# Peptides against a protein of PDB entry 3C2G: the designs that were tried, part 22

Target 1, 209 residues: chain A of PDB entry 3C2G
Amino acid sequence: IRTFDLLGLLLHDSDAIDGFVRSDGVGAITTVVQYPNNDLIRAGCKLLLQVSDAKALAKTPLENILPFLLRLIEIHPDDEVIYSGTGFLSNVVAHKQHVKDIAIRSNAIFLLHTIISKYPRLDELTDAPKRNRVCEIICNCLRTLNNFLMMWIPTPNGETKTAGPNEKQQVCKFIEIDILKKLMSCLSCEGMDTPGLLELRSTILRSFI

## One batch from the design tools (peptide; aimed at target 1 N91 A94 H95)

Design b2_p15_6_s1 (made by RFdiffusion4, then SolubleMPNN; from b2_p15_6, 7 letters changed)
Fold by OpenDDE base, seed 4:
Parts: sequence; C-alpha cells; structure tokens
Structure b2_p15_6_s1 (fold): chain B 209 residues (1-209), chain A 15 residues (1-15)
Amino acid sequence: as target 1 above (209 residues)
Amino acid sequence: LEELLSEEVIVPPRP
C-alpha cells in the first residue's frame, strides 16, 4: 500500500515514469496485486493508470499483463479498480495495434459492455462524486471501444482488419439503446474527453446504422 | 437509434 502511494506521489515526471516502466514496473505492480488485499489492488491499479501513457510502454510486452488486468476488472466490483483499469486499457491500446489485438483476444469488448451495462443511468445517481466516477468509467470503456473500431475503418493505405465473427457480435451489443443513451449522457458531462466520444458516435452512425 | 445519436450535444467547455 504505502509503496504504491509513494510511487504515485513521486511519478509526476515523465522521465521518472519511463524509468519505472523500463525497469518492469508494470510487471511488478501486476505481481503485487495478485495478493487478496483490496487497498493494495486499488493502489496498484491507480499506479497503472498513472503510467499508462508512458512512452516506454511501447517497448513493454503486455501479453501477460493485459489479460491479468482484464481478469482483475472482471472479478472486482470496485469502482476505483474499474476506473483505473479501464483508464489504463484505454491509454495502452491507443495507436498500438498489437496491444489492441491482445485486448480483443482477452475478451475486452465483452467485458467493456458488461461494465457499462451494470451501472445505472447518470441521471439516477444523486451523489455527484459517484456520478462523476461512473461517467469516467463509461467514458474509458467507450474510448477503448472507439480505439478498437478504428482498426476496422478503411485507412487510405488500404490496411483494414476484418473483425472476426465473435468480435462483430460483441461490437453489436454497443448499439443497444441503453449503451447509446449512456454515450449521449457522457457527451453532456462536464470535464469529459468528448472528442473520442464524438468520434465513436460518428463511427457508429456511419458504420453500424 | 439514428435520431438518438444525432441529438445536438451541448458539450460543456473544458475547464
């Protein structure tokens, strides 16, 4: 607990974050969060979020780390773990085809749908901190989905991956009216990263409707 | 569904 809190306080510099990642810091976190301690899991996932945009992650193998994190999010009904884990996922898949492939093979699309579906509508949440946290989680999930959908959009260079039949079925669940209402609610939320959500909305409108 | 997604979203300015 204290070690991760200390690391979180010290990792304000991009070079320090890169140094931590180059020293297998992400692997060290995933090893430590295997212990059944909720505070340790929360702190470890928060630290993962803090290093999730590090340049050194482009050279870090995520084949074992990412499936483990996805499983952790699946089994822990903790908003702080889910927030940090989905935030990590959304950042590490950005512009990294190999990482997207690992996430998809690890059932990330279905998991993200499950996460969004389990939360009530934002208008039903009277507690502002809870509402904001739920909005951030949903936004992380939807941004990750947008990053996956980008693989299937024809690029000018003609490299389009065809979604497998299972991937298509999983993506179709994001066209459910409940999910779309949550997308629209997130777009109306203050402080949200709306550009990625607007891109997702546009992608759904052009490619799925 | 198209109508729902096509609703004008007033994006609050980023603080």
Scores: peptide ipSAE 0.200, ipTM 0.794, DockQ to the pose 0.057
OpenDDE base, seeds 1, 2, 3, 5: peptide ipSAE 0.200, 0.199, 0.197, 0.198; ipTM 0.793, 0.790, 0.794, 0.793

Design b2_p15_6_s2 (made by RFdiffusion4, then SolubleMPNN; from b2_p15_6, 6 letters changed)
Fold by OpenDDE base, seed 4:
Structure b2_p15_6_s2 (fold): chain B 209 residues (1-209), chain A 15 residues (1-15)
Amino acid sequence: as target 1 above (209 residues)
Amino acid sequence: LEELLSEQVIVPPRP
């Protein structure tokens, strides 16, 4: 606990973050969060979020780390773990085809749908901190989905992957009316990554309508 | 579905 909190306080510098990642810091976190301690899991996932945009992650193998994190998010009904884990996921899949492939093979699309679906509508949440946290989680999930969808959009350079039949079925769940209402609610929240959500909305409109 | 997604979202300015 204290070690991760200390690391979180010290990792304000991009070079320090890169140094931590190069020293297999992400692997060390994933090893430590295997212990059944909720505070340790929360602290570890928060630290993962803090290093999730590190340049050194481009050279870090995520084949074992990412499936483990996805499983952790799946089994823990903890908003702080889910927030940090989905935040990590959304950042590491950005512009990294190999990482996207690992996430998709690890059932990330279905998991993201499950996460969004389990939370109530934002208008039903009277507690502002809880509402904001739920909005951030949903935003992380939807931003990750957008990053997956971008693989299947024809680029000018002609490199389009075709979604497999299972992937298509999983993605189709995101056009459910409840999910779309949550997307629209997130777009109305202050401080959200609105550009990414607007891109997702546009992608859904073009691909599914 | 299209109507729901086409609703103009007033994006509050980022602080």
Scores: peptide ipSAE 0.089, ipTM 0.709, DockQ to the pose 0.057
OpenDDE base, seeds 1, 2, 3, 5: peptide ipSAE 0.064, 0.057, 0.056, 0.055; ipTM 0.698, 0.692, 0.689, 0.691

Design b2_p15_6_s3 (made by RFdiffusion4, then SolubleMPNN; from b2_p15_6, 7 letters changed)
Fold by OpenDDE base, seed 2:
Structure b2_p15_6_s3 (fold): chain B 209 residues (1-209), chain A 15 residues (1-15)
Amino acid sequence: as target 1 above (209 residues)
Amino acid sequence: LDELLSEEVIIPPRP
C-alpha cells in the first residue's frame, strides 16, 4: 500500500510515468496484486490506471499481464478494482493492435459485456458515490469496446480487418435491450458524451449486423 | 462520426 502511494506521488508527469513503465513497472504491480489482499489489489490497480497512458506501453510485453488483469476484473467484487482495471484496459488497447489482439484472444469483449451485465441500472442505485462509480465503469467498458471496434471500421485510406464470427456475435450483445437501458442510464451523468455513445449503437447496427 | 467513434480514446488518468 505505502509503496504504491509513494510511486503514485513520484508519477507526477508523463516522463516519470514512461520511465516507470520502461523499468517493468507494470510487471512489478501485477506481481504484487497477485496476493489476496484487497487493499493491495486496489492500490495496485489504481497505480495501473495512473500509468495507463504511458507511451512505453506500446513496447511492453503484455502477453502475461493482460490476461491476468482480465481475470482479476472478472472475479473481483470491489468496484474500485473494476474501475481501475477497465480504465487501464481502455487506455492500454488504444492505438496498439497487438494489445487488442491479446485482449480479444483473452475474451475481453465478452468480459466487458459481463461486467456491464453485473451492474444494475443507475436509477436503481440510491447511493450517489456508488452510482457515479458504476457509471464510470460502464463508460470504461464502452470506451474499451469502441477502441476495439475502430480496428474493424473501414477507413478511406486503410486496410481494415474483418471481425470474426465470434467477435461479431459478442459485439452484437451490446445492443441488447438490457445493455442499452444501462447505457441510457449513464447518459444522465455529468461529463457523458451522449451523441458519441448513441452513435456506438448505430455503428454496431451498421457494421456488425 | 462523433470524435468518440472516429478516434481511439485515451482518457488521461490524472486531472
Scores: peptide ipSAE 0.443, ipTM 0.820, DockQ to the pose 0.461
OpenDDE base, seeds 1, 3, 4, 5: peptide ipSAE 0.434, 0.434, 0.432, 0.436; ipTM 0.818, 0.819, 0.821, 0.819; seed 5 fails the geometry check

Design b2_p15_6_s4 (made by RFdiffusion4, then SolubleMPNN; from b2_p15_6, 6 letters changed)
Fold by OpenDDE base, seed 5:
Structure b2_p15_6_s4 (fold): chain B 209 residues (1-209), chain A 15 residues (1-15)
Amino acid sequence: as target 1 above (209 residues)
Amino acid sequence: LDELLSEQVIVPPRP
């Protein structure tokens, strides 16, 4: 069985994905991406993205994995790695307070801002694939932020956690005009989920009103 | 409308 065939089968079966994650598959991938091989890093991060919605991630220890991945996406120059890594991050923190806490403690909020800030305006990108990829990265970052913000939004029936002063300051950076312009520019990209982006925009803006 | 905003999970493209 070629590794490709196994991965193909894995990616088409949610139970197989969950089984892979339960078997420390995320740890295995993160071990692979520690090697200074860009092809391995790209492939590994793509696989992380592919399994990032697995239910088993709720029971996966991420204390060592997540800080490493955050550092990887901070420094790696390849947009495909950033795309996959930020996509993984957005999903892995969703509905998992413990994972959010690890990410936030590892300066994830600031990192998301840094990632968005490093990319040019989409209007300056003439290459459609590149523009779309950058848009997707920005969306992944903003989605991750949204997933963080949700824990601080008052619910009718629950005590809201309050963001710490540092987290509040870091979140406030996302209302910078340049960040908002980048989000807005994503709405003009072909093939983007415009409704989803508008919803995300609304969520982010509501967090500051 | 206090729409209960939910956390977003994306389904990654699985070719």
Scores: peptide ipSAE 0.447, ipTM 0.851, DockQ to the pose 0.618
OpenDDE base, seeds 1, 2, 3, 4: peptide ipSAE 0.300, 0.435, 0.418, 0.063; ipTM 0.828, 0.848, 0.844, 0.689; seed 1 fails the geometry check

Design b2_p15_7 (made by RFdiffusion4)
Pose (drawn by RFdiffusion4):
Structure b2_p15_7 (pose): chain A 208 residues (1-190, 192-209), chain P 15 residues (1-15)
Amino acid sequence: IRTFDLLGLLLHDSDAIDGFVRSDGVGAITTVVQYPNNDLIRAGCKLLLQVSDAKALAKTPLENILPFLLRLIEIHPDDEVIYSGTGFLSNVVAHKQHVKDIAIRSNAIFLLHTIISKYPRLDELTDAPKRNRVCEIICNCLRTLNNFLMMWIPTPNGETKTAGPNEKQQVCKFIEIDILKKLMSCLSCEMDTPGLLELRSTILRSFI
Amino acid sequence: PREPDVLEEEHPLFH
């Protein structure tokens, strides 16, 4: 845990996190967080979140790491882990087609739907720290969804990709009535929460 | 510890 904390302090900028990724740091973190201990898992995922915007992640073999992290997000009961995992997912798929492909094959879009759907409306959360966390979680999920949807929107540049039935059923779940009601309620609930502005802006993008 | 940059992809429809 202290090693994770120290690496977190050392990796101050882009060159440092890229150096860590080229040294197989992401694979090391994911291997270690297989140990069933929540403080250790929380610490490892916090560091993964920190290095998630690394451009070197375009070169790291993610065929095994990514499905493992998606499974962790799916079953781990604590919000800090969900926050870190979905934050990492949103950055790791950004600008990387082959990584989006890995994520789709492992039902990443279906998982975003499940994560968003499990939380009550933001007006039903009393403690401010928790409400802000659910807010940032939903925001992370929808940012990940938006990084996927770019593939299938007609671009005059000429890269009109066709969605397979697997991608179609996952994306279409986002027009089911239950999630639309929840998403529209985040847009209008009446809520002093620092992450609310970014969340509402991201929701509008998702509908667009 | 640093905060990671938020990465998003852009489309003309967002403007």

Design b2_p15_7_s1 (made by RFdiffusion4, then SolubleMPNN; from b2_p15_7, 7 letters changed)
Fold by OpenDDE base, seed 2:
Structure b2_p15_7_s1 (fold): chain B 209 residues (1-209), chain A 15 residues (1-15)
Amino acid sequence: as target 1 above (209 residues)
Amino acid sequence: MRKPKVLEEYLPLYD
């Protein structure tokens, strides 16, 4: 636990983070968080989030790491683990087609829907720290979804993949009224990535029109 | 595929 906290303090610049990732740091963390200690799991997932935007991740094999992380998020009830894990997922899939493919094959779209569906409406949460954390989790899920949806939107110069029938079915669940209400609730939260949420709204519209 | 390092090797470092 203390080592992860220390590493988090030391990994404050992009070069140090890239060095850690190149040294299989992500694999090391994912190995450690298999130990059934909640504090260790929290610290490890937080460190994963901290390194999740590293350039070196583009060259890191994630075939074993992503399925494990997705399973961890699925089974762990801890909001801090879910926050860090969904944050890691959203960042690691960004601009990396092969990583998106791994995540999708690992049922990430369905998991994102499950996570969003699990949480109450933000207006029902009176505790501000809890409300903010839930909002951040939902935003992480929605940002990840946006990254997936963008693959299937034709660009003037790009070959777009077509979503498979299973992926289409899973994506259709995100236009449920409950999910849309949660998206709109996130737009009202202070400090949230409003531009990103507006982009997602645009992406959803483009995906279903 | 690198064999996953055994948890026991990491535990002393990450407690």
Scores: peptide ipSAE 0.017, ipTM 0.486, DockQ to the pose 0.019
OpenDDE base, seeds 1, 3, 4, 5: peptide ipSAE 0.009, 0.014, 0.016, 0.017; ipTM 0.474, 0.477, 0.491, 0.491; seeds 1, 4, 5 fail the geometry check

Design b2_p15_7_s2 (made by RFdiffusion4, then SolubleMPNN; from b2_p15_7, 7 letters changed)
Fold by OpenDDE base, seed 2:
Structure b2_p15_7_s2 (fold): chain B 209 residues (1-209), chain A 15 residues (1-15)
Amino acid sequence: as target 1 above (209 residues)
Amino acid sequence: MRVPKVLEEYLPLYD
């Protein structure tokens, strides 16, 4: 636990973070968070989030790491783990097609739906710290979903990948009435990534037109 | 494809 905190303090610039990632730091963290210690898992996931936008991650094989993290998020009820894990996911899939493919094959779309479904509407949360954390989790999920959906939108000059049947089915879960109501409730919440939510709205519409 | 009615209701396009 203390080691991860210390590492977090040392990894304060992009060069240090890249150095850590190049030294298989992400793999090391994922090994450590396999121990059944909640504090260790929280600290490890927080450190993962901290390095999740590193340039060196583009060269890091995530085939074993990403499925493990997704499973960790799935089984842990801890908001801090979910926050860090979804934050990591959203950052690592950004602009990286191969990572998106790994995540999707690992049922990431379904997991995002599960996470969003688990939390109440933001307007029902009276505790500000809890509401803010849930808001951040939802934002991470929505950003990740948007990144996935963008792969299947036709571009004027590009080969458009088509979503497979399973992916289509998973995406369709986000247009269920209860989910849509929840997403709409987020628009009125202070601190919500409104631009990101509006972008997702546009992407969803484009995906179903 | 036609936008599902549910999307029109819950994800309105701002004109």
Scores: peptide ipSAE 0.055, ipTM 0.653, DockQ to the pose 0.032
OpenDDE base, seeds 1, 3, 4, 5: peptide ipSAE 0.019, 0.026, 0.027, 0.034; ipTM 0.503, 0.646, 0.612, 0.651; seed 1 fails the geometry check

Design b2_p15_7_s3 (made by RFdiffusion4, then SolubleMPNN; from b2_p15_7, 7 letters changed)
Fold by OpenDDE base, seed 2:
Structure b2_p15_7_s3 (fold): chain B 209 residues (1-209), chain A 15 residues (1-15)
Amino acid sequence: as target 1 above (209 residues)
Amino acid sequence: MRKPKVLEEDLPLYY
């Protein structure tokens, strides 16, 4: 625990973060968060989130790390772990086609739907810290989904992957009325990434037209 | 706390 807090204080700039990632720092954290200690898992996932925007992650083998992290955020009861894990996922899949492919093969699209589905509507949450954390989790899931959907939208250069039949079926679950209501409730939360949620709305429309 | 950044490069170029 204290070691991850100290590392989080030392990893304040992009060069230190990239240096840590190049030194297999992500693999080291993921090894430590395998211990059944919730405070250790929380601190480790928070540190993963802090390094998740590192340029060095484009060269890091994530084949063992992503399936483990996806399983952790599937089963872990702590919203801080889910927040950090979904935040890590959203950042590592950004602009990294091979990472998107690993996540999709690891059933990430279905998991994102499961995570959004398990939370109540934001208007049912009276506790403001809990409501804000749930909103942030849903937004992390939706940002990750946007990053997947963008692979299947025709680019002006004609390079498009087609979603497989399984991926299409998993994506169709995000147009369920209860998921759309949760998306709309996130747009009503103050201090949320309204541009990113509006982009996702545009991406959804382009994926189903 | 670093919030998850959307890399600004994921913003659709509004032509």
Scores: peptide ipSAE 0.013, ipTM 0.410, DockQ to the pose 0.340
OpenDDE base, seeds 1, 3, 4, 5: peptide ipSAE 0.010, 0.012, 0.013, 0.010; ipTM 0.410, 0.414, 0.406, 0.403

Design b2_p15_7_s4 (made by RFdiffusion4, then SolubleMPNN; from b2_p15_7, 7 letters changed)
Fold by OpenDDE base, seed 2:
Structure b2_p15_7_s4 (fold): chain B 209 residues (1-209), chain A 15 residues (1-15)
Amino acid sequence: as target 1 above (209 residues)
Amino acid sequence: MRKPKVLEEHLPLYD
């Protein structure tokens, strides 16, 4: 626990973070969070989030790490773990096709839907810290979905990948009225990435036209 | 503590 806090203090700049990631720091964290200690898991996932924007992650093999993390955020009851894990997932798949492919093969799209579906409507949450954390989790999930959907949007100069039939079916679940209501509720939350959510709305519309 | 940047893929702005 204290070790991850210390690492979080030391990893205050992008160069230090890149150095940590190049030294298999993500693998080290994922090894540690396999222990059945909730404080350790929380601290480890928070550290993953802190390094999730590292440029060095583009060169890091995530074939064993990402499926493990997906399983963790599927089953772990702590919203702080879910927040950190979905935040990490969103960042690592951004602009990294091979990571997107690993995540999709590991049922990430379905998992994102499951996570969003698990939480109540934001208007039913009276505790402001809880409401904000839930909103952030939903935003992380939706941002991750947006990063996936971008692969299947035709670009003027690029080979458009087509989503497989399973991926299409999983994506179709995000147009369920309950999911759309949760998306809209996130747009009303203060401090949320409103531009990103609006882009997702546009991307969803384009994916179904 | 440093906050990580949010990384997202954006649609190209059509000029």
Scores: peptide ipSAE 0.353, ipTM 0.814, DockQ to the pose 0.572
OpenDDE base, seeds 1, 3, 4, 5: peptide ipSAE 0.326, 0.314, 0.083, 0.350; ipTM 0.812, 0.808, 0.610, 0.813; seed 3 fails the geometry check

Design b2_p15_8 (made by RFdiffusion4)
Pose (drawn by RFdiffusion4):
Structure b2_p15_8 (pose): chain A 208 residues (1-190, 192-209), chain P 15 residues (1-15)
Amino acid sequence: IRTFDLLGLLLHDSDAIDGFVRSDGVGAITTVVQYPNNDLIRAGCKLLLQVSDAKALAKTPLENILPFLLRLIEIHPDDEVIYSGTGFLSNVVAHKQHVKDIAIRSNAIFLLHTIISKYPRLDELTDAPKRNRVCEIICNCLRTLNNFLMMWIPTPNGETKTAGPNEKQQVCKFIEIDILKKLMSCLSCEMDTPGLLELRSTILRSFI
Amino acid sequence: SLMETLTSENEKLHH
């Protein structure tokens, strides 16, 4: 845990996190967090969140790491882990088609739907720290969704990709009535929460 | 231009 904390302090900028990724740091973190201990898992995922915007992640073999992290997000009961994992997912799929492909094959879009759906409306959360966390989680999920939807919107530049039935059923779950009600309620609930402005802006983009 | 802004916002990286 202290090693994770120290690496977190050392990796101050882009060159440092890219150096870490080129040294197989992401693979090392994911291997270590297989140990069933929540403090260790929380610490490893915090560091993964920190290095997630690395451009070197375009070169790292993610065929095994990514499905493992999606499974962790699916079953781990604590919000800090969900926060870190979905934050990592949002950055790691950004600008990387082959990585989006890995995520789709592992049902990443279906998982985003499940993560958003499990939480009550933001007005039903009393403690401010927790409400802000759920807010940032939902925000992470929808940003991940938005990074996917770009593939299938007609671009005059000529890269009109066709969605397979697998991608189709996952994306179409986001027009089911239950998630639309929840998403529209985040847009209008009445809530002093620092993450609310970014969340509402991201929701509008998801509908667009 | 509007579509470029939207694309940029969608692919923005976060810390």

Design b2_p15_8_s1 (made by RFdiffusion4, then SolubleMPNN; from b2_p15_8, 11 letters changed)
Fold by OpenDDE base, seed 2:
Structure b2_p15_8_s1 (fold): chain B 209 residues (1-209), chain A 15 residues (1-15)
Amino acid sequence: as target 1 above (209 residues)
Amino acid sequence: SFFEELLKSSLELKK
């Protein structure tokens, strides 16, 4: 735990982060968080989030790492783990087609739905820190979904990937009434910013251009 | 299409 905290302090600039990633730091973290200690898992996932936008990740194999992280998020009820994990997922899939494919094959879309389904409406949460964290988690999920949907938007060159039947089915779950109610609560919650939902809206609109 | 449904739902969320 203290080691991860120290690393978090040291990894304060892009060069240091890239160096850590190039030395298989992400793989090292994922190995350590397999130990059944909640504090260790929290610290490790937080560190993952801190390095999740590193340029060096473009050259990092994620075939084993990403499915593991998705499973960890799925089975761990800890909001901090879910926050860090969904944040990592959102950042790592951004602008990386091959990573998006790995995530989707690992049932990421459905997992995002499950995560959103787990939490109550924000207006039902009276504790501000809890409400804020839940909002951030939902935003991470929506940003990730947005990144997936971007694959299916036609490019000016006329080339576009078509969503498969499974992907379509999984995406359609986000328009279920219970999910929509929760998303609405995010938008209506006073003082809450929902950039992920706004981005998703923008992406949907662009799909028709 | 499912995108049309998503769009419809998205618009409802903004109301």
Scores: peptide ipSAE 0.024, ipTM 0.547, DockQ to the pose 0.052
OpenDDE base, seeds 1, 3, 4, 5: peptide ipSAE 0.021, 0.018, 0.020, 0.017; ipTM 0.483, 0.542, 0.496, 0.505

Design b2_p15_8_s2 (made by RFdiffusion4, then SolubleMPNN; from b2_p15_8, 10 letters changed)
Fold by OpenDDE base, seed 5:
Structure b2_p15_8_s2 (fold): chain B 209 residues (1-209), chain A 15 residues (1-15)
Amino acid sequence: as target 1 above (209 residues)
Amino acid sequence: SLFQQLLEESLALRK
């Protein structure tokens, strides 16, 4: 725990972060957080978030890391772990199709749905810090999901992948009445990624219905 | 659409 905290303090510039990642820092963190210690898991996931936008990640194999992280988020009902994990996920999939593919194969779309589904409506949360954290988590989920969906939107100049039947089914879960009500309730909260939510709506309506 | 309806309702509640 202390080591992760120290590393977090030392990794303030992009070069240092890239150096850490090139030295298999992400793999090292993932190995450490395999131990069932909640504080260690929190610290490790936080550090993952801190290095999640590193350019060096483009050259880092994530085939073993992402499935583990997704499972970790799935089984730990900890807002801090979920925040850090979804933040990491949203950053690492950005502009990296191969990483998106790994995440999707690892059932990430369904996981995002599960995460959103397990939280109450934001307008029902009276505690501001809790509400803000949940809002951030949902924003991370939406950003990640939108990044996935864009792979299946036809572009004039490129080969477009078509969503498989399983992926389409998973995406369609986001238009079920209960989840829609929850997502729409987020629009009433300050700090919500409204553009992301609108993008999700538009993409699903255009491409999946 | 359901989405549009819910969106409009939610936006009406947004401060």
Scores: peptide ipSAE 0.027, ipTM 0.468, DockQ to the pose 0.042
OpenDDE base, seeds 1, 2, 3, 4: peptide ipSAE 0.015, 0.022, 0.024, 0.017; ipTM 0.517, 0.617, 0.577, 0.505

Design b2_p15_8_s3 (made by RFdiffusion4, then SolubleMPNN; from b2_p15_8, 11 letters changed)
Fold by OpenDDE base, seed 4:
Structure b2_p15_8_s3 (fold): chain B 209 residues (1-209), chain A 15 residues (1-15)
Amino acid sequence: as target 1 above (209 residues)
Amino acid sequence: SAFEELLKQSLRLYK
C-alpha cells in the first residue's frame, strides 16, 4: 500500500510516468491488486488513474488489463475504486480505437450504466464530499460513453463502425430519464469537465434521440 | 411522457 503511495509521489512528471508504463507498471499494479485487500486495491487504482494519460499506453497491451479492471469496479462497491477505475477507463479509451474495442467487448457500456444507475441523484446527497465524488464518477462514466459513441458517428476524418445489436441495446439505456437527469446535474456542477459533457449532450441530441 | 419531453427540451436548451 505504501509502495503505491510512494510511487504516486514519484511519478509527478510525464517522463517518469511514461517510463513506468513502458516498464509494464500498469500490469504490475494489476497483478498486485489481485490480493484481496481493499486499501491495496484503492491505492493501486489511484495510481492507475495517475498514469492513465501516459503516451506510452498507446503501446501497452490492455487485453488482459481492461477486463480485469472492469471486473474489479463491478465487484467493489467502493467509491474510491470506482472513481479511479472509471477515470482510468475514460482516459485510456480516448483517441484509441483498439482500446475502445477491448472495453466494449468487456461489457464496459453496461457496467457504466450500472454504475451511474446505482448512485442517487446529486440533489439527494447532502454530504458535499460524497456528492462531489459521485459527480466525478458519473462524469467519468459519461465521458467514456461519449468516447464510445463517437466511433459510430460518421466523421470526415474518422473511421465509422457499426454498433452491434448488443451495443445498441446498451446505448439505449443512456437516454432513459434517470441518466439524462444525471447528465444535466453534472453539467450544473462547478469544476466538472463541462466541455466533455456538452459533447456528449450534443452527440445524444444529434444521433441518439 | 410529458416529463420525458420536458426533460429532452431542457437538455436541448441547456447552455
Scores: peptide ipSAE 0.028, ipTM 0.627, DockQ to the pose 0.038
OpenDDE base, seeds 1, 2, 3, 5: peptide ipSAE 0.018, 0.018, 0.016, 0.024; ipTM 0.493, 0.517, 0.494, 0.588; seed 1 fails the geometry check

Design b2_p15_8_s4 (made by RFdiffusion4, then SolubleMPNN; from b2_p15_8, 12 letters changed)
Fold by OpenDDE base, seed 5:
Structure b2_p15_8_s4 (fold): chain B 209 residues (1-209), chain A 15 residues (1-15)
Amino acid sequence: as target 1 above (209 residues)
Amino acid sequence: SEFQELLEKSLALRK
């Protein structure tokens, strides 16, 4: 735990983060968080989030790491773990088709739906920090989903991957009325410093109406 | 379909 905290403090620049990732830092973290210690898991996932936008991740094998993380998020009822994990997922799949494929094969779309389904509507949360954290989690899920959707959009000069029937079905689950209500409640959440994220949420919501 | 609608909106977001 202390080691992860120290690493988080030391990794302030992109070069240091890339160096850590190139030295299999992500694999090291995922190995450590296999132990059933909640504090360790939380700290490890937070560190994963901190290095999740590293350029070196494009060359990092994630075939074993990503499924493990997805399972961890699925079974661990900790907002901080879920926040960090979904944030990591959102960042690592961005602009990397091979990583998106791994995530989708590992049932990530369904997991995103499950995560959103487990949280109440934000307007039902009276604690502002909790509400904001839940909003961030849902935003991470939406961003990740959007990244997946982009895989199946035809490009003018490229072969378009076709979504399988299972993926289509899983995507359609997001238009369920209960999900829509929860997504709508996110629009009332204040304190988000990312205008682009707000636009993303709005666009996703419009897709369902 | 609902799926196609999502794709169209996603495309609009990407542009």
Scores: peptide ipSAE 0.027, ipTM 0.539, DockQ to the pose 0.108
OpenDDE base, seeds 1, 2, 3, 4: peptide ipSAE 0.020, 0.027, 0.023, 0.014; ipTM 0.437, 0.548, 0.553, 0.443

